# Designs tried in a protein design run: peptides against a protein of PDB entry 7SID. Part 35

Target 1, 151 residues: chain A of PDB entry 7SID
Amino acid sequence: LHMYLMLLKELPGEEYPLPMEDVLELLKPLSNVCSLYRRDQDVCKTILNHVLHVVKNLGQSNMDSENTRDAQGQFLTVIGAFWHLTKERKYIFSVRMALVNCLKTLLEADPYSKWAILNVMGKDFPVNEVFTQFLADNHHQVRMLAAESIN

## One batch from the design tools (peptide; aimed at target 1 S35 Q74)

Design b2_p23_5 (made by RFdiffusion4)
Pose (drawn by RFdiffusion4):
Structure b2_p23_5 (pose): chain A 151 residues (1-151), chain P 23 residues (1-23)
Amino acid sequence: as target 1 above (151 residues)
Amino acid sequence: EEEEREEEREERLEEEQEEFLEA
């Protein structure tokens, strides 16, 4: 777990992007890793805080081949699964704050929501519309974080 | 062949999301 979190945190870089196949290799075990630790709040928070680093390389669309959409779908489905589980009151405010940070990073990466759309229950939600929902949260810290990052 | 690859990828991603939600 430590090895995988370290690789996720360190390998992606903004100045010189990785090949997309490497991004796919990085994102391949993430669904299983998240599946094991669904119950644990601390591990989920750590996982989200470490995966928010992959958006810098994911946001590149110059080489918009099939690998790009495959990696974007692999990441967006996990994010959407976390959001859906959060809507059902399954996570504490720490995981919600980490998800808010991830969504803020996604909004930074794709302001127009061309590709950053969460898919859940056969429906699609743009990240910008989802982000404003956190202004009505039951925890003050998450609301303040969303209000401050609303810019 | 391109449509079949797209459909297989979408199905794999749906199954992986459902497995995580049902874990």

Design b2_p23_5_s1 (made by RFdiffusion4, then SolubleMPNN; from b2_p23_5, 10 letters changed)
Fold by OpenDDE base, seed 3:
Structure b2_p23_5_s1 (fold): chain B 151 residues (1-151), chain A 23 residues (1-23)
Amino acid sequence: as target 1 above (151 residues)
Amino acid sequence: SAAEREKKRKEELEEEQQRFLNA
């Protein structure tokens, strides 16, 4: 786990995007790691903070490539799971804050949710619609963070 | 075909997500 988290942390930002092939290699074990530690709030927060760089890479890539679609799919699958478990009140506010930051970054790259769509249990949820739910979050800091992206 | 590969990827992602949600 620690070695994997270290690799995620060292990812470059949007100014220096990685080749999509490298992004895919890093995303492959992500769902499994999240699954193993889904009940560990600190690990989940750390993962969500680190994958912000992945979102930035995905947003700057050629959306027509198969590798981009594959990477987007793998990433959105994990985000969708975190969102679903958030609705089930499985995560504390600090994890939800990290999730909102991921969603904000997705909306910056895809404001109309053309590709930023969460699929959970066979149903599609556009990120722009999902994001509005955090405006009514129980924690004031989560509401404030969500509101910043709208204003 | 490309369509078959896409279908397979979607199925694999659904199974992976289900394992996550049931963990």
Scores: peptide ipSAE 0.611, ipTM 0.914, DockQ to the pose 0.890
OpenDDE base, seeds 1, 2, 4, 5: peptide ipSAE 0.609, 0.611, 0.610, 0.610; ipTM 0.913, 0.914, 0.914, 0.913

Design b2_p23_5_s2 (made by RFdiffusion4, then SolubleMPNN; from b2_p23_5, 8 letters changed)
Fold by OpenDDE base, seed 3:
Structure b2_p23_5_s2 (fold): chain B 151 residues (1-151), chain A 23 residues (1-23)
Amino acid sequence: as target 1 above (151 residues)
Amino acid sequence: EEEERRKKREEELKKEQEKFLNA
């Protein structure tokens, strides 16, 4: 876990996007790591904060690339799981804050949710629709963060 | 062939997500 988190932390920002092949390699273990530590709030928050770099990379890539679609799928699968568990009240506000930041970044890259669609248990949920739910979050800081994206 | 690969990837992702959701 520690090594993986360090790798995610060291990802370059939007200014220096990684080759999609490298992004794919980093995404491969992500779901498994999240699954193993899904009940550890601090680890989940840390992971979500670090994967913001992945979102930025995806937004700068060629959306028509097979590798891009694959990377998007892998990433959105994890985000979808976090969102679903959030709806089940499994995560504290700090994790939800990190998730909102991920969703915000996705919307900046794809405002109309053309590719940013969460598939959970066989159902599709466009991120723009998912995002609005956080405007009614129980925690004021989460609501504020979500509202900043709308204004 | 591409469709089959895509389908396989989707099934793998579905399985991983299910594991996550049920962990």
Scores: peptide ipSAE 0.631, ipTM 0.918, DockQ to the pose 0.924
OpenDDE base, seeds 1, 2, 4, 5: peptide ipSAE 0.630, 0.631, 0.630, 0.630; ipTM 0.918, 0.919, 0.918, 0.918

Design b2_p23_5_s3 (made by RFdiffusion4, then SolubleMPNN; from b2_p23_5, 9 letters changed)
Fold by OpenDDE base, seed 3:
Structure b2_p23_5_s3 (fold): chain B 151 residues (1-151), chain A 23 residues (1-23)
Amino acid sequence: as target 1 above (151 residues)
Amino acid sequence: MAEERRREREEKLEKEQQDFLNA
């Protein structure tokens, strides 16, 4: 976990995107790491904050390439799981804040959710639809963050 | 081959997500 988090932390943003091949290598262990630490709120928050850079990389890439689709799928699978568990009230507000930031970044790259679609257990949920749910979050800071993203 | 690769990726992702949700 330590070494993996260090790698995610050092991932550059949209101004200096990594080659998609490198992004894919970083994404490969992500689901497993999240699974192992899904009950650790601090680790989940840290992971979600770090993967913001992945979204920025994806937004600057050719969305029609196979590598981009693969990276997109791996990333969205994890985000979808976090969202699903959030609906089941598994995560505290700080984790939900980090998730909203991820969703915000996705919407900046894909405002109409053409590719930013969460698939959970075989069902599709466009991120723009998912995002609106956080406007009614139980925690005021989460609602505020979501509202700021729309206005 | 492209369809098969896509199917395999989707199946892998589904399994990984299920493992995550059941962890």
Scores: peptide ipSAE 0.606, ipTM 0.909, DockQ to the pose 0.896
OpenDDE base, seeds 1, 2, 4, 5: peptide ipSAE 0.606, 0.606, 0.605, 0.605; ipTM 0.908, 0.908, 0.908, 0.908

Design b2_p23_5_s4 (made by RFdiffusion4, then SolubleMPNN; from b2_p23_5, 12 letters changed)
Fold by OpenDDE base, seed 3:
Structure b2_p23_5_s4 (fold): chain B 151 residues (1-151), chain A 23 residues (1-23)
Amino acid sequence: as target 1 above (151 residues)
Amino acid sequence: SKEEREEKIKKELEEKQQKFLNS
């Protein structure tokens, strides 16, 4: 786990994006890692904080390639699962904060939700629509972070 | 074909998400 988290942390920002092939290889194990540690709040928070750089990389890439769509799918599968489990009250505020940051970055990279659509159990949810739900979060810091993205 | 590959990836992603949600 620690080695994988270290690799995620070392992802370059939007100024120096990784090749999409490399991003895809890093994302393929992500869902499995999250599954193993889904009940560990600290690990989930750390994972969500580290994958922020992935969004920046995805936003700098050509959407017309199979690798880009695959990488987007790998990432959105995980984000969709975290969002679904959040609705089921499985995560504390610090994890929800990290998730909101991911969604905020997605909206910045894809403001028209061309690819930033969460698919959960066969249903599509645009990130723009999902994001507004956090404006009504029970924790004030989560509401404030969500509101900051709109104002 | 391209369509077959994309369908395979879609199914794999659905399985990954289901495993995550049920773990």
Scores: peptide ipSAE 0.640, ipTM 0.924, DockQ to the pose 0.935
OpenDDE base, seeds 1, 2, 4, 5: peptide ipSAE 0.640, 0.640, 0.639, 0.639; ipTM 0.923, 0.924, 0.923, 0.923

Design b2_p23_6 (made by RFdiffusion4)
Pose (drawn by RFdiffusion4):
Structure b2_p23_6 (pose): chain A 151 residues (1-151), chain P 23 residues (1-23)
Amino acid sequence: as target 1 above (151 residues)
Amino acid sequence: EEEEEEERQERLEEEQEEFLNAP
């Protein structure tokens, strides 16, 4: 787990992007890793805080081949699964704050929501519309984080 | 090309359902 978190945190870089096949190799076991630790709040928070680093390489669309959409779908489906589970009151405010940080990073990467759309229950939600929902949260810290990052 | 698109979407839907049904 430590090895995987370290690779996720360190390997992606903004100045010189990785090949997309390497991004796919990084994102391949993430679904299973998240599946094992669905119950644990601390691990989930750590996982989200470490995966928010991949958006820098994911946001590149110059080489918009099939691998780009495959990696974007692989990441967006996990993010959407976390958001759906959060809507059902399944996570504590720490995981919600980490998800807010991830969504803020996604909004930074794709301001127009061309590709950053969460898919859940056969429906699609743009990240910008989902982000404003956190202004009505039951925890003050998450609301303040969302209000401050609303810019 | 259409078949590859459908197979990728199906794989992604199965992986999302596995996470949402995890214990």

Design b2_p23_6_s1 (made by RFdiffusion4, then SolubleMPNN; from b2_p23_6, 10 letters changed)
Fold by OpenDDE base, seed 2:
Structure b2_p23_6_s1 (fold): chain B 151 residues (1-151), chain A 23 residues (1-23)
Amino acid sequence: as target 1 above (151 residues)
Amino acid sequence: SEERREEIEKKLKEEQEKILNAP
């Protein structure tokens, strides 16, 4: 786990985007890691914080290829799962804040949710619509964080 | 190919379900 998290943390930013093939390799273990540690709030928070780099990297891709769609899909699968579990009240505010940051970054890369669409149990949820739901979060810090993105 | 896309989507669904239903 820690080795994988380190790799995510050390992912180059938007200044030096990785080849999509490398991004795919980094994303392969992600869903498994999330499934193993979904009940660990600290690990989930850490994962969400580190995958911000993935979002930034994906946002720099100007190529519409199968690999790009695959990478986006793998990432959105995890985000969708975390969002769903959030709706089920499985995560504390700190994890939700990390999730909001991910969604915010997604919106920056895709303001109109052309590709940033969460699919959960067969239903599509555009990130721009999902994001607005956090404006009504039970925790004031989450609401504030969400509100900052639209101001 | 369409077949490849279907395969990817299937895998994504399976991966997400693992997260949602993990012990």
Scores: peptide ipSAE 0.642, ipTM 0.920, DockQ to the pose 0.942
OpenDDE base, seeds 1, 3, 4, 5: peptide ipSAE 0.641, 0.641, 0.642, 0.642; ipTM 0.920, 0.920, 0.920, 0.920

Design b2_p23_6_s2 (made by RFdiffusion4, then SolubleMPNN; from b2_p23_6, 11 letters changed)
Fold by OpenDDE base, seed 4:
Structure b2_p23_6_s2 (fold): chain B 151 residues (1-151), chain A 23 residues (1-23)
Amino acid sequence: as target 1 above (151 residues)
Amino acid sequence: SEKRKKEREEKLKKEQEKILNAP
């Protein structure tokens, strides 16, 4: 886990986008890691904080390539899972804040949710619509973060 | 292709289910 998290942390951001093939390699273990540690709030927060770099890379990618679609899909699958579990009240505010940051970054890359769509249990949820839900979060810091993110 | 799209979607579905149903 720690080695994987270190790899995610060291991933270059928007300024230095990685080849999509490299992004895919980093994303491959992600769902498994999330499944193993879904109940660990600290690990989930850390994962969400680190995958911000992935979002930045995805935003700079050629959206028409199969690899890009695959990478986007793998990433969004995890985000969708975290969002769903958030709705089930599985995560504390610090994890939700990290999730909001991910969603914020997604919106910056895709303001109209052309590709940033969460699919959960066969249903599509555009990130722009998902994001607005955090404006009504029970925790004030989450609400504040969400409110700041839309401006 | 539709085949690749379907395969990708099925894979993603399984991966997400793994997270959602993990103990």
Scores: peptide ipSAE 0.687, ipTM 0.938, DockQ to the pose 0.897
OpenDDE base, seeds 1, 2, 3, 5: peptide ipSAE 0.686, 0.686, 0.686, 0.686; ipTM 0.938, 0.938, 0.938, 0.938

Design b2_p23_6_s3 (made by RFdiffusion4, then SolubleMPNN; from b2_p23_6, 11 letters changed)
Fold by OpenDDE base, seed 4:
Structure b2_p23_6_s3 (fold): chain B 151 residues (1-151), chain A 23 residues (1-23)
Amino acid sequence: as target 1 above (151 residues)
Amino acid sequence: SEERKKKREEELKKKQEEILNAP
């Protein structure tokens, strides 16, 4: 886990985008890691914080590439799962804040949710619609973060 | 291709289910 998290942390952001093949390689194991540690709030927070770099890379990518679509799918699968579990009240505010940061970054890259769409249990949820739900979060810091993110 | 797309979607679905159903 620690080695993997270190790799995610060291992933270059928007300023230095990686080849999509490399991004995809890092994203493929992500779902497994999330599955193993879904109940660990600290690990989930850390994962979400680290994948911010991935989001920045995805925003700079050629959307017409198959690898780009695959990478986006890998990432959105995890975000969708975290969002769903959030709705089930499985995550504390610190994890939700990290999730909001991810969603914020997604909106910056794709403000109209052309590709940033969460599919959960066969249903599509555009990130721009998902994001607005955090404006009504039970925790004030989450609400504040969400509110700041839309401005 | 549509076949590749379908395969990716199925794989992603399974991956997501693993997260959602993990103990």
Scores: peptide ipSAE 0.697, ipTM 0.940, DockQ to the pose 0.897
OpenDDE base, seeds 1, 2, 3, 5: peptide ipSAE 0.696, 0.696, 0.695, 0.695; ipTM 0.940, 0.940, 0.940, 0.940

Design b2_p23_6_s4 (made by RFdiffusion4, then SolubleMPNN; from b2_p23_6, 11 letters changed)
Fold by OpenDDE base, seed 5:
Structure b2_p23_6_s4 (fold): chain B 151 residues (1-151), chain A 23 residues (1-23)
Amino acid sequence: as target 1 above (151 residues)
Amino acid sequence: MEERRRKREEELKKEQEKILNAP
C-alpha cells in the first residue's frame, strides 16, 4: 500500500501531464486498493488527494483515444464508488472534502459533464449534478469548499 | 469497437462492485 500511495503522490500536476500509458498503469491497482481500505478513512483521504493529479492529466488528454477512455473509466469507477459510499454516510468530512476536490477538478476539465459522468450500479450521475449535493453537506467546511468550487 | 467498449464497461462494473461490496 505505502509503495503504491507513494507512486500516486509523485504524479506530476497539470503542467506536466503523464503519458497515458503511465496513467493506466497507476490506475490498474487502484480499485483493489480502494476495496481493501474503504473503511480506513485516512487511507481513503490519501488516495483521493493523490488521484487529483490523474484528473488533471486526463483533462489535457485526447478524450477520443482508447487509452484515454480506458483511464477515464477506471478513474470514474473509483470516484463513483466513493461518492456512493459517501451517500451512504460511510465517510467523515475530511474524506468528503477530498472527494469534493476531485469533483472540482473534474468540473474544471469538463464543466458540462460531457465525459465526467459517474456510473454507479447501472445509473449515470453527471458530476455537475453530484457536485451540487455537496452544497448541502452537513459539515460547514465541505459546504464552503463546494461553494468555492462552483464560483 | 463496440464489443471492446462493452467488455470494458463490464470489467469496470465488476471492479466497482468490489469496492462497494467489500467487507
Scores: peptide ipSAE 0.680, ipTM 0.932, DockQ to the pose 0.898
OpenDDE base, seeds 1, 2, 3, 4: peptide ipSAE 0.679, 0.678, 0.679, 0.678; ipTM 0.931, 0.931, 0.931, 0.931

Design b2_p23_7 (made by RFdiffusion4)
Pose (drawn by RFdiffusion4):
Structure b2_p23_7 (pose): chain A 151 residues (1-151), chain P 23 residues (1-23)
Amino acid sequence: as target 1 above (151 residues)
Amino acid sequence: EEEEEAEEFHEELEEELEEFREE
């Protein structure tokens, strides 16, 4: 777990992007890793805080081949799953704050929501519309974080 | 039981990914 979190945190870089196949290799075990630790709040928070570093390389669309959409779908489905589980009051405010940080990073990467769309229950939700929903949260810290990052 | 729940959840994620790749 430590090895995978370290690789996720360190390998992606903004100045010189990785090949997309390497991004796919990084994102391949993430679904299973998140599946094991669905119950644990601390591990989920750490996983989200470490995976928010991959958006810098994911946001590149110059080489918009099939691998780009595959990797974007692999990441967006996990983010949507976390959001859906959060809507059902399954996570504490720490995981919600980490998810807010991830969504803020996604909004930074794709302002127009061309590709950053969460898919859940057969429906699609743009990240910008989802982000404003956190202004009505039950925890003051998450609301303040969303209000401050609303810019 | 924990391992069965983790496998079920992982399969659900694979199914959602397959639906996304069909689009």

Design b2_p23_7_s1 (made by RFdiffusion4, then SolubleMPNN; from b2_p23_7, 13 letters changed)
Fold by OpenDDE base, seed 5:
Structure b2_p23_7_s1 (fold): chain B 151 residues (1-151), chain A 23 residues (1-23)
Amino acid sequence: as target 1 above (151 residues)
Amino acid sequence: SELKEAQEFLEKLQKELEKLKAR
């Protein structure tokens, strides 16, 4: 776990985007990795903070490629899982902050949620609709982060 | 298993980081 988190922390920013093929390879096992640590708030926060780079990569890529669509689907599965557990009040505010940042970045890439749609338990939730719910979050900092993302 | 998949993720991530350092 320590090595995993250290590696995540070393991911580059937007200056050096990963090829979509590499992103896809990293995303394939990510859902299972997240599942292993879903109850560890610090690990979840760390993962969410560092997959921001993946979101940025997805937003800059050509959405017409099969690999991009596959990567989008796999990433949205992970975000959907975090969203689901958030709805069940399983995450503290710092994890929700990290999730909002991910959703913010998704909305910057897809403001109308054409592809950014979370499928949770067989139901579709457009990210823009999901995002607005954080405006009513119980924690002040989460509400503030959500509000500044809209303006 | 989930552990096996986590190990594979670490290996892939390590390889990608090595590629980035080489750039």
Scores: peptide ipSAE 0.022, ipTM 0.453, DockQ to the pose 0.043
OpenDDE base, seeds 1, 2, 3, 4: peptide ipSAE 0.021, 0.018, 0.017, 0.018; ipTM 0.454, 0.416, 0.407, 0.416

Design b2_p23_7_s2 (made by RFdiffusion4, then SolubleMPNN; from b2_p23_7, 11 letters changed)
Fold by OpenDDE base, seed 1:
Structure b2_p23_7_s2 (fold): chain B 151 residues (1-151), chain A 23 residues (1-23)
Amino acid sequence: as target 1 above (151 residues)
Amino acid sequence: SELKEAEEFLKQLEEELEKLKSK
């Protein structure tokens, strides 16, 4: 377990657009990995930093295909889980900062939340509405980041 | 190469998770 944690922290990120098929392959185990390490703040922060690259890849896609919808769905499941646990106050500010960055990137790709909708406990939450809630975060740095992201 | 490394890591992790679930 400790070995995997160490390896996860050293996982390289992606800087360039990937084929949607590759994105899907990366997303397949992600939900399970996140669930396994949901209590580790450092691991969660690392995961969120890495999925930021996935968000950028999804945002750069100009095609609406079945694979795109599938990738979007799998990704939103992960983000929704982090959002849910954030609402339950399970994550420290540094993790919330990383989440805000992910949400920011999603909004850049989908400003009106046409597809960027979090489904948590059977309810849909558009990311643009979710994002504005961080303006009232308890930590000043989170509030500042959220405010900077809107403008 | 970075993508392949990431894919391999995630694949291995998924396999380990499945093993844990089967126990």
Scores: peptide ipSAE 0.022, ipTM 0.473, DockQ to the pose 0.041
OpenDDE base, seeds 2, 3, 4, 5: peptide ipSAE 0.020, 0.020, 0.020, 0.020; ipTM 0.436, 0.467, 0.474, 0.475; seed 5 fails the geometry check

Design b2_p23_7_s3 (made by RFdiffusion4, then SolubleMPNN; from b2_p23_7, 12 letters changed)
Fold by OpenDDE base, seed 2:
Structure b2_p23_7_s3 (fold): chain B 151 residues (1-151), chain A 23 residues (1-23)
Amino acid sequence: as target 1 above (151 residues)
Amino acid sequence: SSLEEAERFLKELQEELEKLKAK
């Protein structure tokens, strides 16, 4: 886990995105790692904070590439899982804050949710619609963060 | 590549962690 988190946090920003092939390799184990530590709030928060770099890389890549679509799919699967568990009230506010930040970054790359669509339990949830639901979050800071992103 | 090596390491780690959690 520590090694994986180190890899995630060292990802280049928007200025120098990684090749999509490298992004794919980093995303491959992500779902498994998240599954293993889904009950650890601190680990989940850390993962979500680190995958922000992945979102930024995905947004700067060629959207027509098959590898890009594959990477986007793998990433959205992970985000969808966190969203699903959030709806089940399994995560504390700090984890939800991190998730909102991920969703915000996705919306910056895809404001109309053309590709940013979460598939959870066979149902599609556009990220823009998912994001607006956090405006009604039970925690004040989560609502505030969501509201700031819409303005 | 270095990333491939990292992936292999993570997979092995995950497998070991799962075994540990199963106990």
Scores: peptide ipSAE 0.028, ipTM 0.420, DockQ to the pose 0.040
OpenDDE base, seeds 1, 3, 4, 5: peptide ipSAE 0.021, 0.018, 0.018, 0.024; ipTM 0.562, 0.424, 0.429, 0.446; seed 1 fails the geometry check

Design b2_p23_7_s4 (made by RFdiffusion4, then SolubleMPNN; from b2_p23_7, 10 letters changed)
Fold by OpenDDE base, seed 5:
Structure b2_p23_7_s4 (fold): chain B 151 residues (1-151), chain A 23 residues (1-23)
Amino acid sequence: as target 1 above (151 residues)
Amino acid sequence: SEEEEAKKFLEELKKELEERKKR
């Protein structure tokens, strides 16, 4: 886990996007890691903070490539899982803040949720629709973070 | 249990991802 988190942490920002192949390699174990540590708030927060760079990379890539679609799918699967568990009130505010930051970055890359769609339990949820739910979050910092992103 | 539900949910998402690759 530590090595994996280190690799995620070392992801460059949007100014220097990684090759999609590298993004895919990093995403491959992500679902398993998230599943294993889904109850660990600190680990989840760390993961969400680090995968923020994945969104930045995805947003600057050729969105029509198979690799990009694959990466998008893998990433959105994880985000969908976190969102679902958030709806079930399984995460503290700091984790939700990290999730909102991910969603914010997704909206910056895809404001109209053309590709940023969470498929959860067989249903599609556009990220822009999902994001608005955080405007009514119980924690003021989460609401504020969401509000600054939408206006 | 909650743990079983969460695990099942994530596995279902992973399966959906695999199905998307086949489409």
Scores: peptide ipSAE 0.045, ipTM 0.630, DockQ to the pose 0.344
OpenDDE base, seeds 1, 2, 3, 4: peptide ipSAE 0.046, 0.019, 0.021, 0.027; ipTM 0.627, 0.435, 0.428, 0.550; seed 1 fails the geometry check

Design b2_p23_8 (made by RFdiffusion4)
Pose (drawn by RFdiffusion4):
Structure b2_p23_8 (pose): chain A 151 residues (1-151), chain P 23 residues (1-23)
Amino acid sequence: as target 1 above (151 residues)
Amino acid sequence: EEEEEKEKEKEEFEEDIEKFLEE
């Protein structure tokens, strides 16, 4: 777990992007890793805080081949799964804050929501519309974080 | 053979998402 979190945190870089096949290799076990630790709040928070570093390489669309959409779908489905589980009151405010940080990073990467769309229950939600929903949260810290990052 | 391996990887990935939501 430590090895994977370290690789996720360190390998992606903004100045010189990785090949997309390497991004796919990084994102391949993430779904299983998140499945094992679905119950644990601390691990989930750590996982989200470490995966928010891959958006810098994911946002590149110059080489918009099939691998780009495959990696974007692999990441967006996990993010959407976390958001859906959060809507059902399954996570504490720490995981919600980490998800807010992730969504803020996604909004930074794709302002027009061309590709950053969460898919859940056969429906699609743009990240910008989802982000404003956190202004009505039950925890003051998450509301303040969303209000401050609303810019 | 390369296309069949890719399709199997996608199916395994979908199953992991489903297990995550059903736990």

Design b2_p23_8_s1 (made by RFdiffusion4, then SolubleMPNN; from b2_p23_8, 12 letters changed)
Fold by OpenDDE base, seed 2:
Structure b2_p23_8_s1 (fold): chain B 151 residues (1-151), chain A 23 residues (1-23)
Amino acid sequence: as target 1 above (151 residues)
Amino acid sequence: SEEEKRKKELEEQKRAIEEFLNL
């Protein structure tokens, strides 16, 4: 886990994005890691914080290729799962904060949710629609973070 | 084949997500 998380954390910045093939390799274990540590709030928070680098890499890619769509799909599937479980009140505020940051970054890359669409149990949820729901989060810090992204 | 490998990986990811959602 720690080695994998380190790889995610140490991804190059926006100035030097990874090849999409490398991004795909990094995404392959992600679903398994999330599932394995799904009951550990701290690990979930850490995962969400580190995958921010993946979002930045995906957003910098202007390629309309199969690999890009594949990478986006794999990433969004995980984010969608986190969002779904958030709706079921499975995560504490700190995890939700990390999720909001991921969604914020997605919106920066795709403001109109052209590709940033969460699919959960066969239903589509555009990220811009999902994001607005956090304006009504039960925790004030989550609401504040979401509100800051709107302004 | 590469296609079979890809399909297998996708199925594994699907199973992982299903398990994840059953938190």
Scores: peptide ipSAE 0.563, ipTM 0.899, DockQ to the pose 0.907
OpenDDE base, seeds 1, 3, 4, 5: peptide ipSAE 0.563, 0.563, 0.562, 0.561; ipTM 0.899, 0.899, 0.899, 0.898

